# Peptides against a protein of PDB entry 5A53: the designs that were tried, part 213

Target 1, 230 residues: chain A of PDB entry 5A53
Amino acid sequence: LVENVKQALFIPGQSCNKNLHDIMVDLSALKKPDMKRFNRKNDIHPFEDMSPLEFFSEKNDCSLMVLMTSSKKRKNNMTFIRTFGYKIYDMIELMVADNFKLLSDFKKLTFTVGLKPMFTFQGAAFDTHPVYKQIKSLFLDFFRGESTDLQDVAGLQHVISMTIQGDFQDGEPLPNVLFRVYKLKSYKSDQGGKRLPRIELVEIGPRLDFKIGRIHTPSPDMVTEAHKKP

## One batch from the design tools (peptide; made by RFdiffusion4, then SolubleMPNN)

Design b2_p27_4_s4 (from b2_p27_4, 16 letters changed)
Fold by OpenDDE base, seed 4:
Structure b2_p27_4_s4 (fold): chain B 230 residues (1-230), chain A 27 residues (1-27)
Amino acid sequence: as target 1 above (230 residues)
Amino acid sequence: VSSLALLEEEAIAEAKAFQEFFDKYLV
């Protein structure tokens, strides 16, 4: 079953500023052509009332949503939302640190729109800690794109890298997640008869450091329904 | 309605295969 690529909806909140708009544009470019953006600001508070997001999910046929908001407490906040059957499955606030870089800050490397990314995750907590497991699941789900045969790896042009910024203990604030995007460059190496291609990674942007905010987790019943094999 | 679990398992498998590819060729 070729599962349809999940569609993403980017929503500027009422408090969306220019920086968040620019971040939204650049991040959403990685999701083309499977992305929609609202041009108007919407007054949505997902941790107070989820019903507007469920409505937008259904109306736009988008199972992925990103709400762009900014406040004193939650500056440059990207709320990532997933739906199942147009109902909220999970939510996570990821606040972009001020040291962000846009695509315009990098050398113009043309990437082909719609190519499937490769993923790398750095940090043991991505496999052990529930919050980082959710982040890993979310970003894989968000940017996976079309199911390709692994034989087509030669056609893959870019890498999404996610790194947990340092170690942490129980009860400590969760470290930021470093989001990086690289273009793969392959060079023919002539050394030693086995032409192993030399691969270089060139950062292409955007560069985002995510501070983790509030989280909504699905009910056990919704988890069960979402994990039912067809 | 596609199962989130199936999508996640496939995505994880693809990510792992890619990591193995990188580990093999990025050295």
Scores: peptide ipSAE 0.178, ipTM 0.770, DockQ to the pose 0.636; fails the geometry check
Fold by OpenDDE base, seed 2:
Structure b2_p27_4_s4 (fold): chain B 230 residues (1-230), chain A 27 residues (1-27)
Amino acid sequence: as target 1 above (230 residues)
Amino acid sequence: VSSLALLEEEAIAEAKAFQEFFDKYLV
């Protein structure tokens, strides 16, 4: 079953600013060609009313959405939304810290559109903690792209790295998630022995530190439906 | 519509395979 690549819709909220717009452009570039962007600001408050997002999901045939908003309380906020059957499955607010870097801050490397990223997750909580499990699931789902045969790992040029910033205990604020993107450079060692290719990672951007905000989790029924094998 | 489960399982498997590759070749 060739799974259809999930389409993403990027929505500037009413409070979307220049920085968020630039972040949106750069992050959405990693999702090309499977991405749409609204050019107009939309007044959407997903934690108050989810209906407009469900409408946009259906109208645009996008099961992934990102809403860009900014306020004093939630600066540079990217709300990631997933839908199942055009109904809200889950939502998470990820606020971009002010230390972000854009693609323009890095050496321009040839970016091939449509390349499937490889993922790395650093931090045990990505497998154990519900919030970080959701983040892991979300980003895997968001950037997975076309299912290519694992044999094409040699063709994979980009690594998305997600790191939990430090350890935390129960009841403490959840550490930020450090989002990094690298280009993989493979050097053939010309020396005729079976020497493993040298691999170098070059950061290409964007560089985003995500502060975790509000979360909406799916109902148990929606989980069951979304996890039904066809 | 592919189940989120299949997508996640495959994506996790790919991520694991890459991590193993990374650990083998980038260290």
Scores: peptide ipSAE 0.130, ipTM 0.745, DockQ to the pose 0.653; fails the geometry check
Fold by OpenDDE base, seed 1:
Structure b2_p27_4_s4 (fold): chain B 230 residues (1-230), chain A 27 residues (1-27)
Amino acid sequence: as target 1 above (230 residues)
Amino acid sequence: VSSLALLEEEAIAEAKAFQEFFDKYLV
């Protein structure tokens, strides 16, 4: 079964500003060709009414959505939404810190559109803590693209790295997630008689530090339905 | 509509394979 690659819809909210727009453009470039962007601002408040998002999911045939909003309380907020059967499955607010870097801040490297990223996750909480597990699941689902045989590592050109910024204890504020994108460079290395290729990672952007905001989790029934094998 | 479970299982398997690759060539 060639599973159709999940399509993403990027939605500028009413409070979307230039910085968020630029972030949206750069982040959405990683999802090409499986991405749509609205040019118009839309007044959507996902945590108050989810119905407009379900409507957009269905009308655009997109199971992934990103809403770009900014307020004093939630500056540079990217709300990531997943739908199942055009119904809201989960949502998470990820606020971009002011120290962000755009693609233009890095050396322009040749980037092939539509190549599948490799993922790295740094931090034990990605496997144990429910919020970070959701983030891991979300980003894997969002950027996975087409199923390619991993044996063609030669075709894998970029790495998405996600790092939990420091340790935390129960009841403490959740550390930020550091989002980084690297291009993989392979060199022929004659180190030690083993012709192992030397791999270098070169950051290509965007660079985003995500502060975790509000979360919506699916009902147990919706989890069951979404995990049914066809 | 692809099952989230299937997609997640495959994505995790891919991530593991990459981590193994990374550990082999970047260390």
Scores: peptide ipSAE 0.130, ipTM 0.742, DockQ to the pose 0.627
Fold by OpenDDE base, seed 5:
Structure b2_p27_4_s4 (fold): chain B 230 residues (1-230), chain A 27 residues (1-27)
Amino acid sequence: as target 1 above (230 residues)
Amino acid sequence: VSSLALLEEEAIAEAKAFQEFFDKYLV
C-alpha cells in the first residue's frame, strides 16, 4: 500500500509575529507540494481545547498541523500536531531560539521541490528518551514525503540533520534540538580508481534551534489503533 | 487512514539506510 503523502497545514495563531511567519514560510517550503497554509490568524489554544484542530484536520484533509504562536513565556513557538482519523494523536511545542537563520541568509542553492530528504539524528537520546523519540518520529513522519526505493537514496539531494545540544541527566532541562538542512554535493573523484564520490554538505537553511515545550502523548488505545496494519 | 506504523517503519528504515550512507561517504 503506497500510503498517500501526509499533508501539512500551517496555522498562524493570534500571536503569530513576522519572524515566526518567516520561519513558517521557510520550513513549509521543505514540505511543498504537500502543504497548506492559512493566511488568517486563528485563536487556538491546543492544550486547552483540541477540538478546533480536529476540525481543521478533517476539513483540510491534513494529518499534520503546525500552530505558530509567540508569547513572552513561549517565544516563537511551533506546536506540531499529528492526527489519526482526524483525532489528535500527539502534540509537541518546539520554540525557535532567536539565533535562527532563514533561507535568505544562505547562498541560494536551488533545491528541487518535492525531493525526499535524507535524515540524520545525532544523540543517543533519540533512540532511548521518550520525548526525543517522539521528535524523531514526528520529523520523519512530517518530511518523509513519497516512499522511494532504498536504491534511489543516491539520488537524494537534501539532508535534514537533527542534533541534541549536549548531554543531560534525569531531572535536568531537556537540551535543545538543532535543526539543520544541507544540500549534498557529489564530486567525481578524478583519480582513476573505484574511489567513492566525494560528498560535501552545504548548509541551505533554515537553521533552527528548538527548545522543547509542552507535550501531549496519545492514549494507549490510540497508539494501538494507529499501529494497526490495514 | 494512514497507518502511523507503516510510515514509521519505512521512515526508520530509510533513515537507517541514509545514516549508513552518511557514515560511508561523509566520515
Scores: peptide ipSAE 0.146, ipTM 0.746, DockQ to the pose 0.594

Design b2_p27_5_s1 (from b2_p27_5, 17 letters changed)
Fold by OpenDDE base, seed 2:
Structure b2_p27_5_s1 (fold): chain B 230 residues (1-230), chain A 27 residues (1-27)
Amino acid sequence: as target 1 above (230 residues)
Amino acid sequence: MVVESDDLLADGDALEGAQELLGKLLS
C-alpha cells in the first residue's frame, strides 16, 4: 500500500522572526521530504480570514500547514492548520516558550531522512480533553500519517515525546505541551558473555514547550466527511 | 534488552515515556 503521506507547508507570517525561522527549519527537518517552506513572509491572519490558507493548501497540494507569527500576545506562535479537500478542517495556535532549544544545541547525530518517528504521549488529557485530543491527532497526522506499517518499527530511529506539563482542573488555563525528540542509539553491550542489545535514547532536538492558543474546530459535517475519506 | 539514557537535557517525564514506549516495542 503506497502510504498517502500528507505534505506540510511552512509559511512565515509577516511577523516571523529569526527564532521562529530557526524553529521552523528544525521542526520541518523531521518532516522531510514531505515538506515545503515559503521563503517569503505572507501577511496571513487565519482566525480573521482562512481563504489564503485554503488557497495555499490547494496550490501546493498540502493538507498540513504551519504559519509562523509573533506578537506581544502570541509570541513565537506556530499555527498548525489541517485541511480536508483544501478546506480548513482545524487550526490550533501553539506558542513556543522562550526556553526552546534548537538542533544546534544538541550533539549532531546523523539520521535517515524520511523515516517516521514514533510518538509517546504523557497525560490522560490526551485521550479525554478535546484540545489535547486535537493536539495528539494533529501531531500523529503531521508526522506519521494514516498508516502504520510494521516497517515503521523496523526503521525506528526517532521517538517524539509529548507531555502535558502538570495537572489541571476545569476552568484553569491549559498546561503547556512539552515536545521532545529522541534518537535511538543501539550498542552491543558485552554484559556477562551475552551480547544484550543496549538501546539509549539521546535527545536531538528541537526542544519545544508549546503554550496553547486559539483553536478552530471542524464542523460536524467536515468531521463526518474526513472520516469517510481518509 | 536494556533501555538507557545518558541525556543530560531530557525531561524526566518525557524520557520515561519514550523509554516505556521503547520497552513495549521491543517486548
Scores: peptide ipSAE 0.158, ipTM 0.689, DockQ to the pose 0.122; fails the geometry check
Fold by OpenDDE base, seed 1:
Structure b2_p27_5_s1 (fold): chain B 230 residues (1-230), chain A 27 residues (1-27)
Amino acid sequence: as target 1 above (230 residues)
Amino acid sequence: MVVESDDLLADGDALEGAQELLGKLLS
């Protein structure tokens, strides 16, 4: 099944700053070539009015959107939006902590554009807690699409690790999600006369710690319709 | 300042998860 790769649109909000712009550039590089970026700022408040995002989804034929905003209350906020039939399916605010690292902060490694990353998730809540289930679903949908073929393993270059930062109890604030990107580096190891390929993971960035903000969950009707599309 | 390999230790769970995945794929 040739999955139609979902297109992503990155939108600078009115309050988008240099840091968010740099984060946007680096994160969107992992989505190339299936990515568009707006060069102009747009005054969008998705939790107040979703209609502008639906308009952009349709106009740009993008089912994935990321809105970059920053305020005192919601600093370095990346609002991830998914649409179905150009209508809002779900939204989640993920605020990038100040300890972020850009691609330029790591050793320059060449990477092939268009290879799908593999994901690993650390934390039981990714499978049990509604918010973390949404995050897991979102990132898998954003970068992989729906299918992982053996061909994806053969072309494995990047591993994205998402980790829930610590344990939490019911009623406590949700821990941050640690986003890490690793590149596979192959070495020729001569161990005992057998050249066994040694593979090492090298962090390449960006390094992002996501604080969870506001969430919009899909209607039951939209969930049903979205799952019916093969 | 280039992030050195020692900075990976601060994310032990993140790296361990990636290594475990890699191990499973190479097995």
Scores: peptide ipSAE 0.187, ipTM 0.743, DockQ to the pose 0.114
Fold by OpenDDE base, seed 3:
Structure b2_p27_5_s1 (fold): chain B 230 residues (1-230), chain A 27 residues (1-27)
Amino acid sequence: as target 1 above (230 residues)
Amino acid sequence: MVVESDDLLADGDALEGAQELLGKLLS
């Protein structure tokens, strides 16, 4: 099966600031080479009018988009959008908390461009709660794509960890999602005359805590169509 | 400013999850 890698488009909104720009650059670096970035700000309000995003999806042949906006109510807001047939499938606002760390805040490590990360999810709600299921699906779709090959394990260099920050009950505000990126570092350990490779995880960034905002869910018809197409 | 080790410990669940995954892959 030919690997179908989804392309991502990063869009600075009109209210995009320096911090969001830096976050955009760092997060998009993990998606290389399958990403594009706009250099100019675009006045887009996806929850009011989705047409501009559908236009960009088609023109750039990108089924993944991230819109960077910031306001007093929705500070450091990353709106993640997926399209199917260049029509909006789903959207979710993820606001980055102020405690974020950039790649420059971590030790510089070399990495091979194009290797897919593996994921780990902490929190039962990722499998049961509709919002967290969408987040899980989104990030898997965004960074891993549709195909898992044994070669991905052999070439494993990055692990993305997503954690729901604490437990919650129905009717309570949804806890933040902690986004962490680790690199596998191999060391030659000499233990007792046997050279056993030791592998350690090193955080490489970015470090992002996502507050969940507004959500657009797909229509039942779109869900059916998306599952039928291989 | 490099992220201090104490900040990494605060994310114990995140790191533990990654370590568990790594353990499964190397088994």
Scores: peptide ipSAE 0.175, ipTM 0.741, DockQ to the pose 0.105
Fold by OpenDDE base, seed 4:
Structure b2_p27_5_s1 (fold): chain B 230 residues (1-230), chain A 27 residues (1-27)
Amino acid sequence: as target 1 above (230 residues)
Amino acid sequence: MVVESDDLLADGDALEGAQELLGKLLS
């Protein structure tokens, strides 16, 4: 059974710059081989008109899209889009803070393309707050797919950690989400003749701090339809 | 510029979460 892994399309917007391009390349590397990337800039404003994104979703057979834009108000903005039946399901703007690190900023480790990451989420709001629930759902959908836990463990090589940066109260600005990627390193420890495997985590990048921007939530009807099709 | 291990301390919660997950997987 070929797992129907969701395909991602990365789209440079008209305002995409070198930094966003580099971030796009590094983030998309984690989604290989299940990703496509446009080389040309596209003038898309998803919160004004979603039709171009629906067109690209259908044309490229991608249910996941990431639009790269930058402005004075929304610097280093990654708009994550999910579609259902090639119609917009939800969208969220995640702006990358200036303290980002690329894969080139870390020691290059051998990586097997196509293995799915495991996730860890830090912060109660990922399970209780609507916005953070959407973020959690989005990233799980983006990288994990429909794999079983047993399959995930057998092919485990890296972990994605997502952390809410601090506590917040109702009515306060939503804290950033810290995105971190770690690789598992296995060492043969020779302790007293019993080779117990030691596993260490090594950060491999990219390192991204996401500021939350605008959000589009699905209609109740779309939620119902999306849950009916496994 | 290679990110040194000390920069990981600023992300203590992120690393701790990953370590906890790893511990659960190995147990």
Scores: peptide ipSAE 0.182, ipTM 0.743, DockQ to the pose 0.105

Design b2_p27_5_s2 (from b2_p27_5, 15 letters changed)
Fold by OpenDDE base, seed 4:
Order: sequence, then structure tokens, then C-alpha cells
Structure b2_p27_5_s2 (fold): chain B 230 residues (1-230), chain A 27 residues (1-27)
Amino acid sequence: as target 1 above (230 residues)
Amino acid sequence: MVVTSDDLLADGDALSGAQKILAKLLS
């Protein structure tokens, strides 16, 4: 079964600034061709009223949304939203730290639009802690593209890396998640008559450090429905 | 040559993960 690629909608909030706009453009470029962007600012407060997002999900047929807002308390905030049946499934605020880098900050490399990324996750908490499990699930859903039983080797182009920044204990603030994107370069080296593959990774951007904010988790009933394979 | 979609997910740092994937492809 070819699973339909989830479509993403990027929404500038009323408080969206130039930096967030640039981040939005660069991050959404990784989701091409399966993304839409609004050009107009929308006054949406998802943790106060989710109904506008559900409306946009249905109207645009997008099960993924990213709301771009910024305030003194929540600077450079990207709210990632997933819907199921056009109803809110989960939400998470990820605030971009000031040390971000845009695609323009890296050497321009040839990139084929629509190729499926590889993923790497660094940090045990991605498998054990509920918040980081949600983040892992979210980014896999967001960027994995078309799900097939088999992927052609020629389709391997880039790596999305997500790293939990350090260890933490119960009751401590959750460490940031470091988002990095690399292009894969494969070289055939003839060493000793054996063609040994050499892999090099070149960072291509964007570079984003995410501070974790507010979270909305799905109801148990929604989890059950979302995992029901048709 | 083809790999499964599950092979696109790797543990560890990005370079080590990519190397493991490539090694699997060439095996």
C-alpha cells in the first residue's frame, strides 16, 4: 500500500517576524513538493482555540501544520500540529534559538526535490521519554515522504539529524533538540583493489536548535483510531 | 539495489548512521 504523503501547511501568525519567515521558507523547502505556505498573517492561538487550525487542515487537506509566532515569552516559536480526520491530534511548541543558520549560510549544493531523507536520532530519550517520542514521531511523519516497502538507493540524498542536547533527570528542564540537515556524498575509493565506499556528510542547512514549549497530547481514543490500519 | 524504508532510520550520529546504511546497501 502506497501511503499518501502527508501534506504540510505553513502559517505565519500575527506576530511572525522576518527571521521566522526566513526559517519557514527554508524548512518548508525540505518538504517540497508536499507543502503549502500562507502569505498572509493569521491571528491564531492554538492552545486557546484549536478550531481555526482544524478549519485550515480540512480546507487545505493538510494533516501537518506549522504556525510561526514570536513573543517575549515564546520567541521564534514554531508550533507543529498534526491532525487526524482534520481534528487536532497533537501539538508541540518548538522555539528556535538565536544561533540558527539559514540555507544561505551554507554552500549551495545540488538537491533533488522530493527525495526521501534518511534519519538519525541521538539520545536515548527519543525512545523512552514521552515528549521526545512525540518529537521523533512528528519529524518522521513530517519529512519521511512516501512510505514504500522498498526504496531505490538512488533516492538516498540527505540525512536529517536530531540530537537531544545533553542528559537530564526527572524534574529538570528538557534539553533542546538540535536539528541538522546533511547531504550525503558517496565516493568509491580503490584501496587495495577493493572498492571501499567512503561516505561524507556535508551540512546544507537549515540549522535549528529547538527549545521545547507547550505540548498537547492526543486522547487515548484518538491514538487508537490513528493507529488503526484500514 | 533497493533498501527497505526502515533502513532510512539509524541510531547514533549522522555520519555513523549513514555509514551503516551504506554498508548494508553494499553487503
Scores: peptide ipSAE 0.035, ipTM 0.650, DockQ to the pose 0.349
Fold by OpenDDE base, seed 1:
Parts: structure tokens; C-alpha cells; sequence
Structure b2_p27_5_s2 (fold): chain B 230 residues (1-230), chain A 27 residues (1-27)
């Protein structure tokens, strides 16, 4: 069953600024062509009222949404939202640290739109801790696209890397998640008379350090329903 | 950071092998 590629909607909130807009543009480029962006600011507070997001999900046929807001308490906040049946499934606030880099900060490399990224997750908590498990699930769901059986190395264009910034103990603040994007460059290297393909990773951006904010977890009933393959 | 073909084929699946190697390289 080829799972239909999930469509993403990027929404500037009322407090969206130029930096967030630029981040939105660059991050959404990785989701092309399966992405929509609103040009107008929308006054949405998802942790107070989720109904506007459910409305937008249905109206735009998007099961993924990203709300861009900024305040003193939650600077450069990207709220990632998933819906199931146009109802909120889960939400997570990921605040971008000020040290972010845009695509323009890196050497321009051509990439083909629509190729599937590889993923790398660094940190045991991605498999054990509920918050990091949600983050892993979210980003896989967001960028994985259509499942193709083509394991052709030639189809491997870029890598999305997510790293938990350091170790932590129970009860401590959750470390940031370092988001990095690399392009794979293949070179023909003659080593010992055998042409072995050499692959180099080149960072292409954006570079985002995510501070974890508020989280909405799905109800057990929604989890069961969402995992039911039609 | 350099990955070889042998590294990519370590698990018989080029994608899984690449992911494992990349994870090690990026760790």
C-alpha cells in the first residue's frame, strides 16, 4: 500500500516575524511539492483552542501543519501539528534557537525536488523517551514522503540528521534537538584498482537547534485508530 | 566525512547500511 504523501500547511501566526518567515520558507522547501503556505497572518493559539487548526486541516486537506509564532516566553516557536481525520492527533512546540542558519548561509547546491531523505537519529532517548519518540515519529512522518522500494543509492540525495544535545536525567530539562540537513555527493574514487563510490556529506541547511516546548499527546483511542491501516 | 560502498552494503540493504554509517559518522 503506497501511503499517500501527507500534505503540509505552513501557517504564520499573528506574531510571526521575518526570521520565522525565512525559516518557514527554507524548511518548507524540503517538503515541496507537498506543501502549502499561507501568506496572511492568522491569530491561532493551538493550546487554547484547536478548532481553527482542525478547520484549516480539513479546508486545505493537510494532515501536517506548522504554526509560526514568537513571544518573549516562546521565541521563534514552530508548533508542529498532526491531524487524523482532520482532528488534532498531536502537537509539539519546537523553538528555534538564535544561532539558526538559512539555506543562503550555505553553498548553493542543486537538489531534485521530491527525492526521499534518509534519516539519522543520534541519542538513545529517541527510542525510549516519550517526547523524543514523538519528535522522531513527527519528523519521519513529515519528511519521509512516499515509501519507495527503490533502495537505489543513486536516489539518495540528502540526509536529515537529528541529534539530542547531550545527556539528561529524569526530571531535568529536556536537551535541545539539533536539526541538520546534508546532501550526499558521490565521487568515483580509484582505490586499489577498484572504483569504489565515495560519498561525502555536505551541509546544505537549514541549521536549526530546537528547544522543546509544550506537547499535546494523542488519546489512546486516536492512537489505535491512526495505526489501523485502511 | 566519507562513506564507502562496502559500508553501504554491510547489511545487504544500501539504505539501512548508509543510515547506520551516517549515524556513526554524525555521532
Amino acid sequence: as target 1 above (230 residues)
Amino acid sequence: MVVTSDDLLADGDALSGAQKILAKLLS
Scores: peptide ipSAE 0.022, ipTM 0.567, DockQ to the pose 0.076
Fold by OpenDDE base, seed 3:
Structure b2_p27_5_s2 (fold): chain B 230 residues (1-230), chain A 27 residues (1-27)
Amino acid sequence: as target 1 above (230 residues)
Amino acid sequence: MVVTSDDLLADGDALSGAQKILAKLLS
């Protein structure tokens, strides 16, 4: 079953600024060719009314959406939305810290559009804590692309790394998630008789530190329906 | 492909490069 690649729609909110726009452009470049962007700002408040997002999901045939907004309380906020059957499945606010870096801040490396990234998740909470499990699931769905057979190992050029910034206890604020993108470089190391291919990671951007905001979790019924293989 | 710390421990030879990647990502 060739699962259809999930399409993403990037939506500038009314409060979208230049920095958020630049972040949107750079992050969406990783989703090409399975990405659409609106050029116009839209006044959407997903935690107050989800119906406009469901409308856009259906109209654009996109099961992934990212809303770009900024306020005093939620600066550089990227709301990630997933839909199932064009209905809201889950949402999460991820606010980009001011120390972000754009693709232009890194050495331009040519990359082939459409190659599947590898993922690394650092932090036990990605497997145990419900919020970080949702983040892990979201980013896997967002960037995993087409299920290619094992033969496409040759096409693995990028690594997306997500790291929980430090340990935390119950009741403490959730640590930020560090988002990093690397390109794999293979060097023939002529050093010593075993030609072990030296693999180096070169950061290519963007570099984003995500502060976790508001979350909408799916209903148990929607979880059951989403897990039903069509 | 998703690479976890557990995956790196299981596939010793093929993931030596991945271990270095993970170490750099964790630093």
Scores: peptide ipSAE 0.020, ipTM 0.540, DockQ to the pose 0.096
Fold by OpenDDE base, seed 2:
Formats: C-alpha cells, sequence, structure tokens
Structure b2_p27_5_s2 (fold): chain B 230 residues (1-230), chain A 27 residues (1-27)
C-alpha cells in the first residue's frame, strides 16, 4: 500500500525569533519536499484555541504542523501537531534547549532530498511511557517517507536518533529527548583485496535537545477512527 | 528501517544507537 506522505506545515508564531526560525529551517530540510512554511508570524495559541490550526491544516492539506513560539516559560518551543480529518489529533510541546546546533555548525555533506531516514530510539520509555510513545509515533509519522515495499537499503542516507536523557521515575520531570541526525558514509576499504564496505556515521545536524512541555492527547474516539483509516 | 528501544536498551547514546542500526543493515 503506497501511503501518501504526510505533509508538514511550519508556522512561525508571534513570538518566533531568529533562533527558532533557523531551527525551523534546518529541521524542515529533513522533511523536504513534503513541507510548507509560512513566512509571516501568526498569533496562534494552540492550547487555548485549536481552531486556527485546524483551519490551516485543511487549507494547506497538511496533517502535520509545527508552531514556533518562545516565551520565558516556554523558550524555543516547537509545538508539534497532528491532525486527522483536519481535526486536532494530538499536540506536544518540545522546547529546544540553548545548546542546539544548526546544520551550519557541521561539515556540509551532500544530501539527497526525499530519501527515507532510518530511525533509532534509545530508552525503554519510548515503548512503555505514554508521552514518549507519543513522541516516537510523532517523529515516525513526521519523517516517514513514502511507504514503498522496496526497502532499497541503497536509498538510505541518514539516521535520525532519539535518546531519552537518563532514567526517571514516576512523578519526576520527564527527561529531555536528544535529537541527532547522522549521515551514512560508505567507504570502499581496500583492505586485503576484498572491498568490505566500511560505513561510518557522521553527524550532520541539526542537534536538538527537546524539553517536553504540554501535551494534548486524542480522544478515544479519534484514536479508533485514526486506526481504521489507512 | 526502524530500530526499537529494545534493540538499543544497552546504549543511551545516540551514536551507539545509530551504529547498531548500521550493524544490522550490514549483517
Amino acid sequence: as target 1 above (230 residues)
Amino acid sequence: MVVTSDDLLADGDALSGAQKILAKLLS
């Protein structure tokens, strides 16, 4: 089944700054060509009123949205939104820590647009904890390319790695999620006459540490509906 | 290719996780 690739819309909020803009540009580069960006700031407060996002989802035919806002309480906040039938399915605030690195901070490597990333998730909570399960699901949905039956391994160029920063117990603040992107570099090693492909991972950016903020979870009815529609 | 948390339980490092994926691809 060729599933249509989900389109993403990046929205600068009223409080979007240069850093957030740069982060938006770099992160959205991984979503090309299935990405749109607004050039103008929009005064959207998704946890107060979701209707503008639903409107944008429908108008732009985007089931994925990212709202870029920044405040004293929620600095460098990327609100990730998924819609189903142009209605809000879920939302999560992921605040980028100040130690972020942009693509320009890494060695420039050739990148083919539209290739599917490989994913790795480090931390048991990605499979057991509701919030981290949502994050995992979100990022898989967000960066998943066209579902082709042909896993052409030759077409894999980069790895998205997500790591939960440390262990935590119930009732403790949720650890950050470390977002890293690596490119696969293949070397022809002429060691001993057999060309053994040597593959190395090179970080290409962006480097983002996500602090988890507010979450909106779907209604049970929406979950059921979303699972029924391929 | 998706590598689950179970595949990487031992390595809380992003690079280590990616290396494990690579190892699986080469196997």
Scores: peptide ipSAE 0.052, ipTM 0.671, DockQ to the pose 0.217

